# Peptides against a protein of PDB entry 2FGR, part 54

Target 1, 331 residues: chain A of PDB entry 2FGR
Amino acid sequence: SSVTLFGIVDTNVAYVNKDAAGDSRYGLGTSGASTSRLGLRGTEDLGGGLKAGFWLEGEIFGDDGNASGFNFKRRSTVSLSGNFGEVRLGRDLVPTSQKLTSYDLFSATGIGPFMGFRNWAAGQGADDNGIRANNLISYYTPNFGGFNAGFGYAFDEKQTIGTADSVGRYIGGYVAYDNGPLSASLGLAQQKTAVGGLATDRDEITLGASYNFGVAKLSGLLQQTKFKRDIGGDIKTNSYMLGASAPVGGVGEVKLQYALYDQKAIDSKAHQITLGYVHNLSKRTALYGNLAFLKNKDASTLGLQAKGVYAGGVQAGESQTGVQVGIRHAF

## One batch from the design tools (peptide; made by RFdiffusion4, then SolubleMPNN)

Design b1_p12_2_s2 (from b1_p12_2, 6 letters changed)
Fold by OpenDDE base, seed 4:
Structure b1_p12_2_s2 (fold): chain B 331 residues (1-331), chain A 12 residues (1-12)
Amino acid sequence: as target 1 above (331 residues)
Amino acid sequence: DQEVLDAVLAQI
């Protein structure tokens, strides 16, 4: 067997011009270009084309030294892989998020990412953002001439919240085509949760595509989330993203991404635009800067996710500006 | 290894 220790330490100085009180927040934040992590992984060749694997990964908070502790909530899987693909047992990214977040040019972290993978409804489940699940079984196909798929099921284990009796159950999957410069995917998921102590289904559909022109990459997402509540009607959000990235001077990357969040339950839109730059000092170390603008309309209260500084909402209809400048180191 | 680095950076 092999064992590899790996990680990322990403720490930044962050600023947002408004919090929920209308005040500015600034300080040392984490995970502005990539989520900071510590992990162990390994594989064992079992012969006959069969491999065993493990993956243990937790988030690192470099601002406080993990004062709230360390865990393997990012991933804690054992796997079998071979010509049939890969089966995973344990907490992981759900197949839908694992695939469809790959179209986010901001790596699903910091102030620039696509925020569609969100708890839109004050869902009471631990993973109501649709990103990860406990008690997960996942299957990933090989790539067959570009075609690939992933499927997952998470057990609820009779977890209850209020009158909801299936909290944390996930079923979902994607189909994709990944060939050369092209990637395209369709994901479908349902998660059982609770809202106000009542059983609620979080339904998600996501379409993603990207094309790498060499000189630039274009990427897009279309998503609908529905929290289907027995009482009070559906909480529906339509999320849209379009992004571009380009290499700069052989050592840099510029990113521009726009997202629209059409929050149907409050008839309110939010617009996000983010400019990012990454400057590679080496293969492992980069400087980065992000500048994000979030414009809430009407009853929308979305905030930029300046992790470690401020990730809360703003007043209804308020706009927020965020900045992150940081160092990413990978080992 | 560059492949290991790219794989780690590709994960969210």
Scores: peptide ipSAE 0.316, ipTM 0.899, DockQ to the pose 0.058
Fold by OpenDDE base, seed 1:
Structure b1_p12_2_s2 (fold): chain B 331 residues (1-331), chain A 12 residues (1-12)
Amino acid sequence: as target 1 above (331 residues)
Amino acid sequence: DQEVLDAVLAQI
């Protein structure tokens, strides 16, 4: 058996030129290149190719020292793995987010990531962004000549909000082909939630692909999210991402990513473009900088996610510029 | 361990 303590401390100076009032915000932020975390994990060989595992992981907020507390809401799983793949029990990334966020060149954090995995509808469920679930059972296949899949089910445990039953039920999965420089995936998920105290289904379909040319990587996402409501019609968003990354001088990485969020319920688009640079001082320590531009059109009010500084919206049709400069250390 | 580091950095 082994137990490993691990983590990331990622802290930055961040700036955004507009908040909801049109004022600038700046300060010390967290998780600009990777989500800051503390975790424990381990494995036990049970013989015959069977292994037990555990994983406990929580977010670290280095700006305030976790003043709101610490928990294992990032992951709290026990698992069995072997030639059949891996079964996990406990709170985790849902299979769809775990696979399809791997195409995001900004590691689903800071001001640069793909923001498609979002609560688009003021859903009242705790995980209406489609990223994680409580009460989750997950299964991941082995890799068969590049083909792999993951499936998950989360129990609602009769959780209710207003008149909505089955809140927090998740069903979803992906199929993928991962072979050498190529990765491609299709994910499907449904989550039960509430909007305005009424039952709502969050349906998600995501396509992802990437190709590593050695000198550069290209990555893309196509997503549709629908909050299906019995009253007031569907809240649909089509999200698109295209990104490129390249190694620089053997110690750096440059990233450029564009995303489009077509918010159908308000007939409004948002455009995000982000330039990022990571400079590796060592295998464990990096300096980074992100520069992001978010252009809202019409009724769109999206804001960049400068965690610890400002993650709120802006005025309708306003553009926001964000900067993060920070240190990432992994242990 | 590099494998541990790479696995931690690969997760969101």
Scores: peptide ipSAE 0.323, ipTM 0.901, DockQ to the pose 0.060
Fold by OpenDDE base, seed 3:
Structure b1_p12_2_s2 (fold): chain B 331 residues (1-331), chain A 12 residues (1-12)
Amino acid sequence: as target 1 above (331 residues)
Amino acid sequence: DQEVLDAVLAQI
């Protein structure tokens, strides 16, 4: 048996030109290029091609030294793996987010990511962004000539909010084709939650694709998220993303990503454009800079996620500019 | 370990 300690410390100086009051915010933020984390993992060979595994991982907040505490809410799994693929038991990324966030060139982190994996409806469930689940069983297939899949089910354990009696139940999965420069995937998920104390289904469909031309990578996402409410009608968002990345001088990477969030319940759009640069000082240490523009239209109040500085909304129809400059170190 | 680093950097 081996136990590996691993982690990332990513800390930045961040600025946003508008908060909910119209004022600027600036300070020391976290997780601008990669989510800061501490983890333990290990494997045991059981013979016959069977392996046991564990993974324990929590978020690090380097700006305040984890003042709110430390936990393993990023991942806390035990696994069996072999020629059949991998079965995981415990809190993890749900299969849909694990696969479909791989098309986000900003790795679902900082001010630049695709924000489609969101709680669009003031859902009262802890994971109503569709990223992780408690009480999760997951299965991942091997790759068969490019074809692969993942499936997951999370138990609600009779968790209640208001009159909702199945909160936290998840069912979902993806099918994918990953071969050389090409990746393409379809993900489907349903999560049970509550909105205003009433039972609500969070339905998600996501299409992703990427192609690596060697000199550049193109990536795209198409998503629909729908909070189906028995009273008050559906809260639907259509999200679109297109991104490009390219290596620079053998030690850098430039990224450009556009996203559109069409928020149907308020008939309002938001446009996000982000320019990012990563400069590798080594295999483990990088400098980075992100510049993001978020244009809200009409009743849209979306804000950039400058974690540790400001991650709230703005006034309706207002635009926000964000900057992050930081250091990422992996160990 | 490069495999460790790549696996850590690939996860959100």
Scores: peptide ipSAE 0.324, ipTM 0.902, DockQ to the pose 0.060
Fold by OpenDDE base, seed 2:
Structure b1_p12_2_s2 (fold): chain B 331 residues (1-331), chain A 12 residues (1-12)
Amino acid sequence: as target 1 above (331 residues)
Amino acid sequence: DQEVLDAVLAQI
C-alpha cells in the first residue's frame, strides 16, 4: 500500500472595480489559477489487476489560514479499480462536472472560468451548482480506442426542504471521445432540489470539445440548465464558451476565453472575456496574471469570482473588471 | 512524482 500527501497553495493579490454597492474591492485572494487544496490518497494492490483506493481532499484558504475550518468536502472517496474501470463511493465531483469542466481553459477557478455550473434559480440545496454531490456512487469506464464514459447516482436520504422530499438526489453521466489532439463529450444530469420550499428539478445538458493544434489549443462549451419548478415556470440559462491557449517561449502559457450567459427567465445576457498568463518558474511553481471583463445587460447581476476578496454580484446592468496576480505552488 | 503532479494539476 502507499499513502501520498499532496496539495496546491495558490494565493493572489486581487482587485474588482465594483461590488453590489458599486464600490471597488481589493486584497489577498485565493485559488486564482488552481483551487488551493490539501489531500491524502493511497492505493493497495489486491492482485489480479484489482486495486483499492482512498482519496481525502479539502480546500485551503491561504489568506486566512482556514479560519472557517478544514474538511474533506472536495473529495472523500473509497474506490475499487481494475480492467473494468473504477467504482467510487463518497462525496466527489459528479461525473458531468468532472468531465465537462476539463474544457475550461481557466480550470474552473479564479475570475476567468466558465460560470455555467451555477445555482441559477436560488435553489436551496447545498450543491445546486451541479459540481459535487454527497452520498455519491460513481463509475468510470476505461478508455476503449478513445471512447470513455462516466455515470453517477447520489442518494437524497429523504432530505426535505419545505414540501420537497428528495433534495440532493443526483443522476447523471457523460459519454466522450478522447484520442490524440481531439476531445469531445456530451453530459446529461438531473438533480432534485427546492426553490421557495417547492420541489424543483435541476436539469443540465452540456456539450464540450477541444482540439490541440500543437501551436495552440481551441476549446468550447455549450450548456443548458433548467430549474423546473412546480409553479412560476422554468428558470433556463443557455451558456456558451470559446477559448484559445498557446505556449509562450517554452515557459509560459497565454489564454483567452469568452463566455455568454443567456438568462432566459430575466431575458438578460452577460458577456465575460478573460485574458490569462501563466509563467512556470519550475514544474511545481508558477506566477500568473488574470484580467477579466464582465458585462451585464438589463436585469443581469453576475459577478466575477475573486475568491477571498469579492465573489458577490453587481447592480443590474453593471459591468465589472477584475485583476488577479499570484503564485501557485504544487506539492 | 510527475504522475502525482499531473493528476493534481488536471483536477478542478
Scores: peptide ipSAE 0.335, ipTM 0.907, DockQ to the pose 0.060

Design b1_p12_2_s3 (from b1_p12_2, 5 letters changed)
Fold by OpenDDE base, seed 5:
Formats: structure tokens, C-alpha cells, sequence
Structure b1_p12_2_s3 (fold): chain B 331 residues (1-331), chain A 12 residues (1-12)
């Protein structure tokens, strides 16, 4: 049996030129290059190719010292693994997000990430962004010549919101091909939630692909999210991402990513472009900078996620510029 | 260790 303590502390100086009032925000932010975390994990060999595992992971907020508390809401799993793959019990990334966020060159964090995994509909469920679930059972296949899959089911435990039952029920999975420089995946998920106290299905389809040319990596995402409501019609968002990364001088990485969020329910688009640079001072410590521009059109109010500084929306049709400069340290 | 960082970063 082994127990490993691990973590990341990522803290930045962040700026956004507009908040919901049109004012600038600046300060210390968190998780600009990687999500800050503290975790414990371990494995036990049970013999016969069977292993037990545990994983406990919470988010760290280096700007306030976790003033709102610490929890294991990132992951709290027990697992069995072997030649059959891995079964996990407990709160985790849902299989769809675990696989499809891997195509985001900004690691689903900071001002640059793909924001498609979102609550687009004011869903009242705790995880209506489609990223994690409580009461999750997940299964991951081994890799068979590049082919792999993951499946998950989360129990609703008869959670109700208004007249909505089955809130927090998740069913989803992905199929993937991961071989050398190539990765490609299809993810499908449905989550039960509520909007305005009424039963709502959050349906998600995501396609992802990446190719590493050695000199550069290309990555892309195509996503459709639908909140299917009994009243007022579907809230549909089509999200698109294309990114490139390249090593610089053996110690750096430059990243450029574009995303488009086509918000069908409000007939409004948002365009995000982000330039990032990471400078590795060591295997564990990096400096980074991100520059993001978000252009809202028409009724779109999206804001950049400068976590710890400002992660709210802007006025309809307003553009936002964000900067993060920070230190990432892994232990 | 790079393997620990890669394993932690691969679960972002």
C-alpha cells in the first residue's frame, strides 16, 4: 500500500477591463494555468492483477487560504482496477468531461479555457456545468490498441427541486482512440436537473480531437449542449474550439486558442481568443502569462473566468479583455 | 517528479 500527498498551488495577478458594471477588476487570482489542488491518493495490490485505490482531492485558493473551507469536491473515489479496467465509486469528473476537457489547451482553467462545459440555462442542479457528479459510479476500459471508453452513472437519490424529480442523475460516456500523436473522442451525456423549478434534461454531445506534430500540437472541440425544458423551449448552445500549442526554446510553451459560443436561445454569439505562455523554471515550478479577449455579440453576457478576481458576466454585447500573470508550483 | 506532475495534470 502507498499513500501519496500531492498538490498544485497556482496563484496569479489578474486583471479584467470590465465587470457587470463596466468597471475594471484586478487582484490576486487562483488557478490560471492549472487548478490549484491538494490531494491524497494511494493504491493497494490485492494480488491476481487486482488493485484497490483511493483518491481524495480538493481545490486550493491561494489568495484567501481557503476562507470558504476545504472539501474533496474535485474527487473522492474508491476504486478497483485490473485487466478489466477501472471501476470508481464516489464524486469525480464525469467520464465525458474527464476525456473531452483533455483537448482544452488551457486545462479547463483560467481566462483561456473552453467554456462549453457550462450551465447555460440557470439550471438549479449543483453540477449543471456537466463537469462532475455526486453519487457517481464510473467505469474506464483499458486501452486496446488505442481504443478506450468510459461510462458513468450518478444516482439522483430522489433529489427534488420544485416539481423536478431525479435531479443530479447523470448517464454518460465516451469512446476514444488514443494512439501516439493522435487523440480523438466522442462523448454523450444526459443529466437531470431543474430550471425554474421544472424538470429539465441537460443533453450534451462533444467531439474532440488532437494531433501532436512534435513541433506543435493542434486541438479541437465541437460541442452541443441542450437544456430541454417543458416550457419556453430548448436552451441550445453550440460551442467550437480550435487551439494550437508549441514548445519554445526547450523551457517554454506558447498556446493560442479560439472558441465560439453560439447561444441559440438568445440568438447571440461570443468569440474568445487567448494567447498563453508557460515558462518552466523547473519540472515543478512555472511562470505563466495569459491574455484573453472575449467579444460578446447582441444579448451575450459571457465573462472570462479570472477566478479569485472576477468570474461574472459583462453587459450585453460588451467585450472583455483579461490578463493573468502567475506562478504554478506542483508538489 | 515529472511523472507525478503529468499524472496530476492529466486529471485536470
Amino acid sequence: as target 1 above (331 residues)
Amino acid sequence: DEAVLAAVLAQI
Scores: peptide ipSAE 0.012, ipTM 0.430, DockQ to the pose 0.058
Fold by OpenDDE base, seed 2:
Structure b1_p12_2_s3 (fold): chain B 331 residues (1-331), chain A 12 residues (1-12)
Amino acid sequence: as target 1 above (331 residues)
Amino acid sequence: DEAVLAAVLAQI
């Protein structure tokens, strides 16, 4: 058996030129290149190719020292793995987010990431962004000639909000092909939630693909989210992403990513463009910089996610510029 | 070491 302590401390100076009042925000922020975390993990060989595992992981906030406390809400799993793949029990990334966020060149964190995995409808469930679930059972296949899949189910445990009695139930999965320079995946999920105290289904479909040309990587996402409401009609968002990354001078990486969020319930679009650079000082330590521009149209109020500084919205139709410069250290 | 960092960075 082995037990490993691991983590990331990622802290930055961040700026956004507009908040919800139209004022600038700046300060010390967290998680600009990778989510800051502390974890414990281990494995036991049971013989015959069977292994037991555990994983406990929580978010770190280096700006305030975790003033709101520490927990294992990132992952808290026990698992069995072998030639059949892996079964996990406990809170984790849902299979759809675990696979489809891998096409985001900004690692689903900081001011540059794809923001499609979101609560688009003021859903009242704790995980209405479609990223993680409580009470989750997950299964991941081995890779067979490139083909792989993952499936998950989360129990609602009769969680009630208003007239909704199945809040937090998740069912979802993906199919994928991962071979050499090519990755492609299709994900489907449904989560039960509430909006305005009424039962609502969060349906999600996501297509992702990437290709590594050696000199550059291209990556793309196509997503539709629907919050299906019995009263007031569906809240639908179509999200699109295209990104490129390239190695620079053997120690750097440059990234450029564009996203479009077509918010159908408010007939409004948002455009995001982000330039990022990572400079590796070692295998474990990097400097980074991100520059993001978000243009809201019409009734759109989206904001860049400068965690620890400002992650709220802006006024309708306003544009926001964000900057992060920071240090990432992994241990 | 490298496999640990890659696995930690690949998990969002």
Scores: peptide ipSAE 0.012, ipTM 0.424, DockQ to the pose 0.058
Fold by OpenDDE base, seed 3:
Structure b1_p12_2_s3 (fold): chain B 331 residues (1-331), chain A 12 residues (1-12)
Amino acid sequence: as target 1 above (331 residues)
Amino acid sequence: DEAVLAAVLAQI
């Protein structure tokens, strides 16, 4: 058996020009290029091509020293793997988020990421962003000539909110083709939740693709999220992303990403544009900078996720500019 | 190592 201690400490100076009152926010933030984390993982060879695994991972907040405590809510899995693929038991990324967020050139982190994996409806479930689940069983296939898939089911354990039953039940999966420079995937998921104490289905469909031209990478996402409420009609968001990245001078990477969030329940759009740069000082240490612009139209109130400084909304129809400059260290 | 870093960085 092996045990590996690993982690990332990512801390930045962040600024946003508007909060919910129209005031600027600035300070020391976390997780601008990669989510700060501490983890333990290991494997055991059981013979015959079978392996056992464990993974325990929690988020680190370097600005306050984890004042709200530490937990393994990022991942807490035991697994079996072999020629059949991998089965995991425990809290993890759901298969749909694990695969489809891989097309986000900002790695679902900081002020630049694709924000489509969101609670669009004030859902009362703990994971109504569609990213992780409790009580999860997941299965990942091997790669068969480029073709691969992942499936997951999370038990609700009879959790209730208001009159809603089955809260926290997840069913979902993806199919993908990953071969050389090409990646393409389709993900489907349903999660049971509550909105206003009433039963609600969070339905999600996501298409992703990327191509690596060597000199640059192009990536795209198309997503529909639909909160199907028993009363008050559906809350639907169509999200679109297009991004490009390129290596710079063998030690850097530049990234540019655009996203559009078409919020149908409020007939309102938001546009996000982010420029990012990462400078590798070593294999483990990098400097980074992010510049993001978020334009809300009409009733849209979206805010950039400057974690540790300000991650709230803005006034309806307001635009927000965000900056992060930081250090990432991996161990 | 680079494989450990890549595996850690690939986890969201």
Scores: peptide ipSAE 0.011, ipTM 0.428, DockQ to the pose 0.061
Fold by OpenDDE base, seed 4:
Structure b1_p12_2_s3 (fold): chain B 331 residues (1-331), chain A 12 residues (1-12)
Amino acid sequence: as target 1 above (331 residues)
Amino acid sequence: DEAVLAAVLAQI
């Protein structure tokens, strides 16, 4: 058996020029290039090609020293793996987010990431962003000539919010092709939640693709998220992303990513553009800078996710500029 | 293959 302690400490100085009051926010933030984490993982060979595994991972907040406590809400799984693939029991990334966030060049964190995996509807469920689930069973296939898939089911455990039952139930999966420079995936998910105390289905469809040309990588996402409400009509968001990354000088990486969030329920669009640079001081330590611009139109109030500084919205139709400069260290 | 992509794109 093996046990590995691992982590990332990623801390930055962040600035956003507008909050919900129109004021600037600045300070020390976290997780600008990668989510800061502490984890334990291990494997046991059971013989016959069967392995047991565990994975415990929590978020680290280096700005306050985890003042709100530490937990394993990032991942808390036990697994069996073998020639059949991997079965996981416990809180994790849902299969759809695990696969489809891999196309985000900003690693689903900081001010630059694809924000499509969001609670678009003021859903009252804890995981209405479609990223993780409690009570999750996941299965991941092996890779068969590039083809792979993942499936997940999360138990609701009869959780209720208002009149909504089955809150937190997830069902979803992806199919993918991962071979050499190409990755492509289709993900489908449904999650049961509540909005205004009423039953709501969060339906998600996501297409992702990337191609690595060696000199540059292109990546794209197409997503629809639909909160299907019995009362008040559906809350639909179409999210689009296109990104490029390229190595610079053998020790750097530049990233440019555009996203569009077409928020149908408010007839309003938001445009996000982010320029990022990572400078590798070593295999484990990097400096980084992110510059993001978010333009809300009409009734859109989206804010950049400067975790630890400001992750709230802005006034309707307002634009926000964000900067992060930080250190990422992996151990 | 194209028809599945078109059907998925038509749902978005």
Scores: peptide ipSAE 0.000, ipTM 0.315, DockQ to the pose 0.012

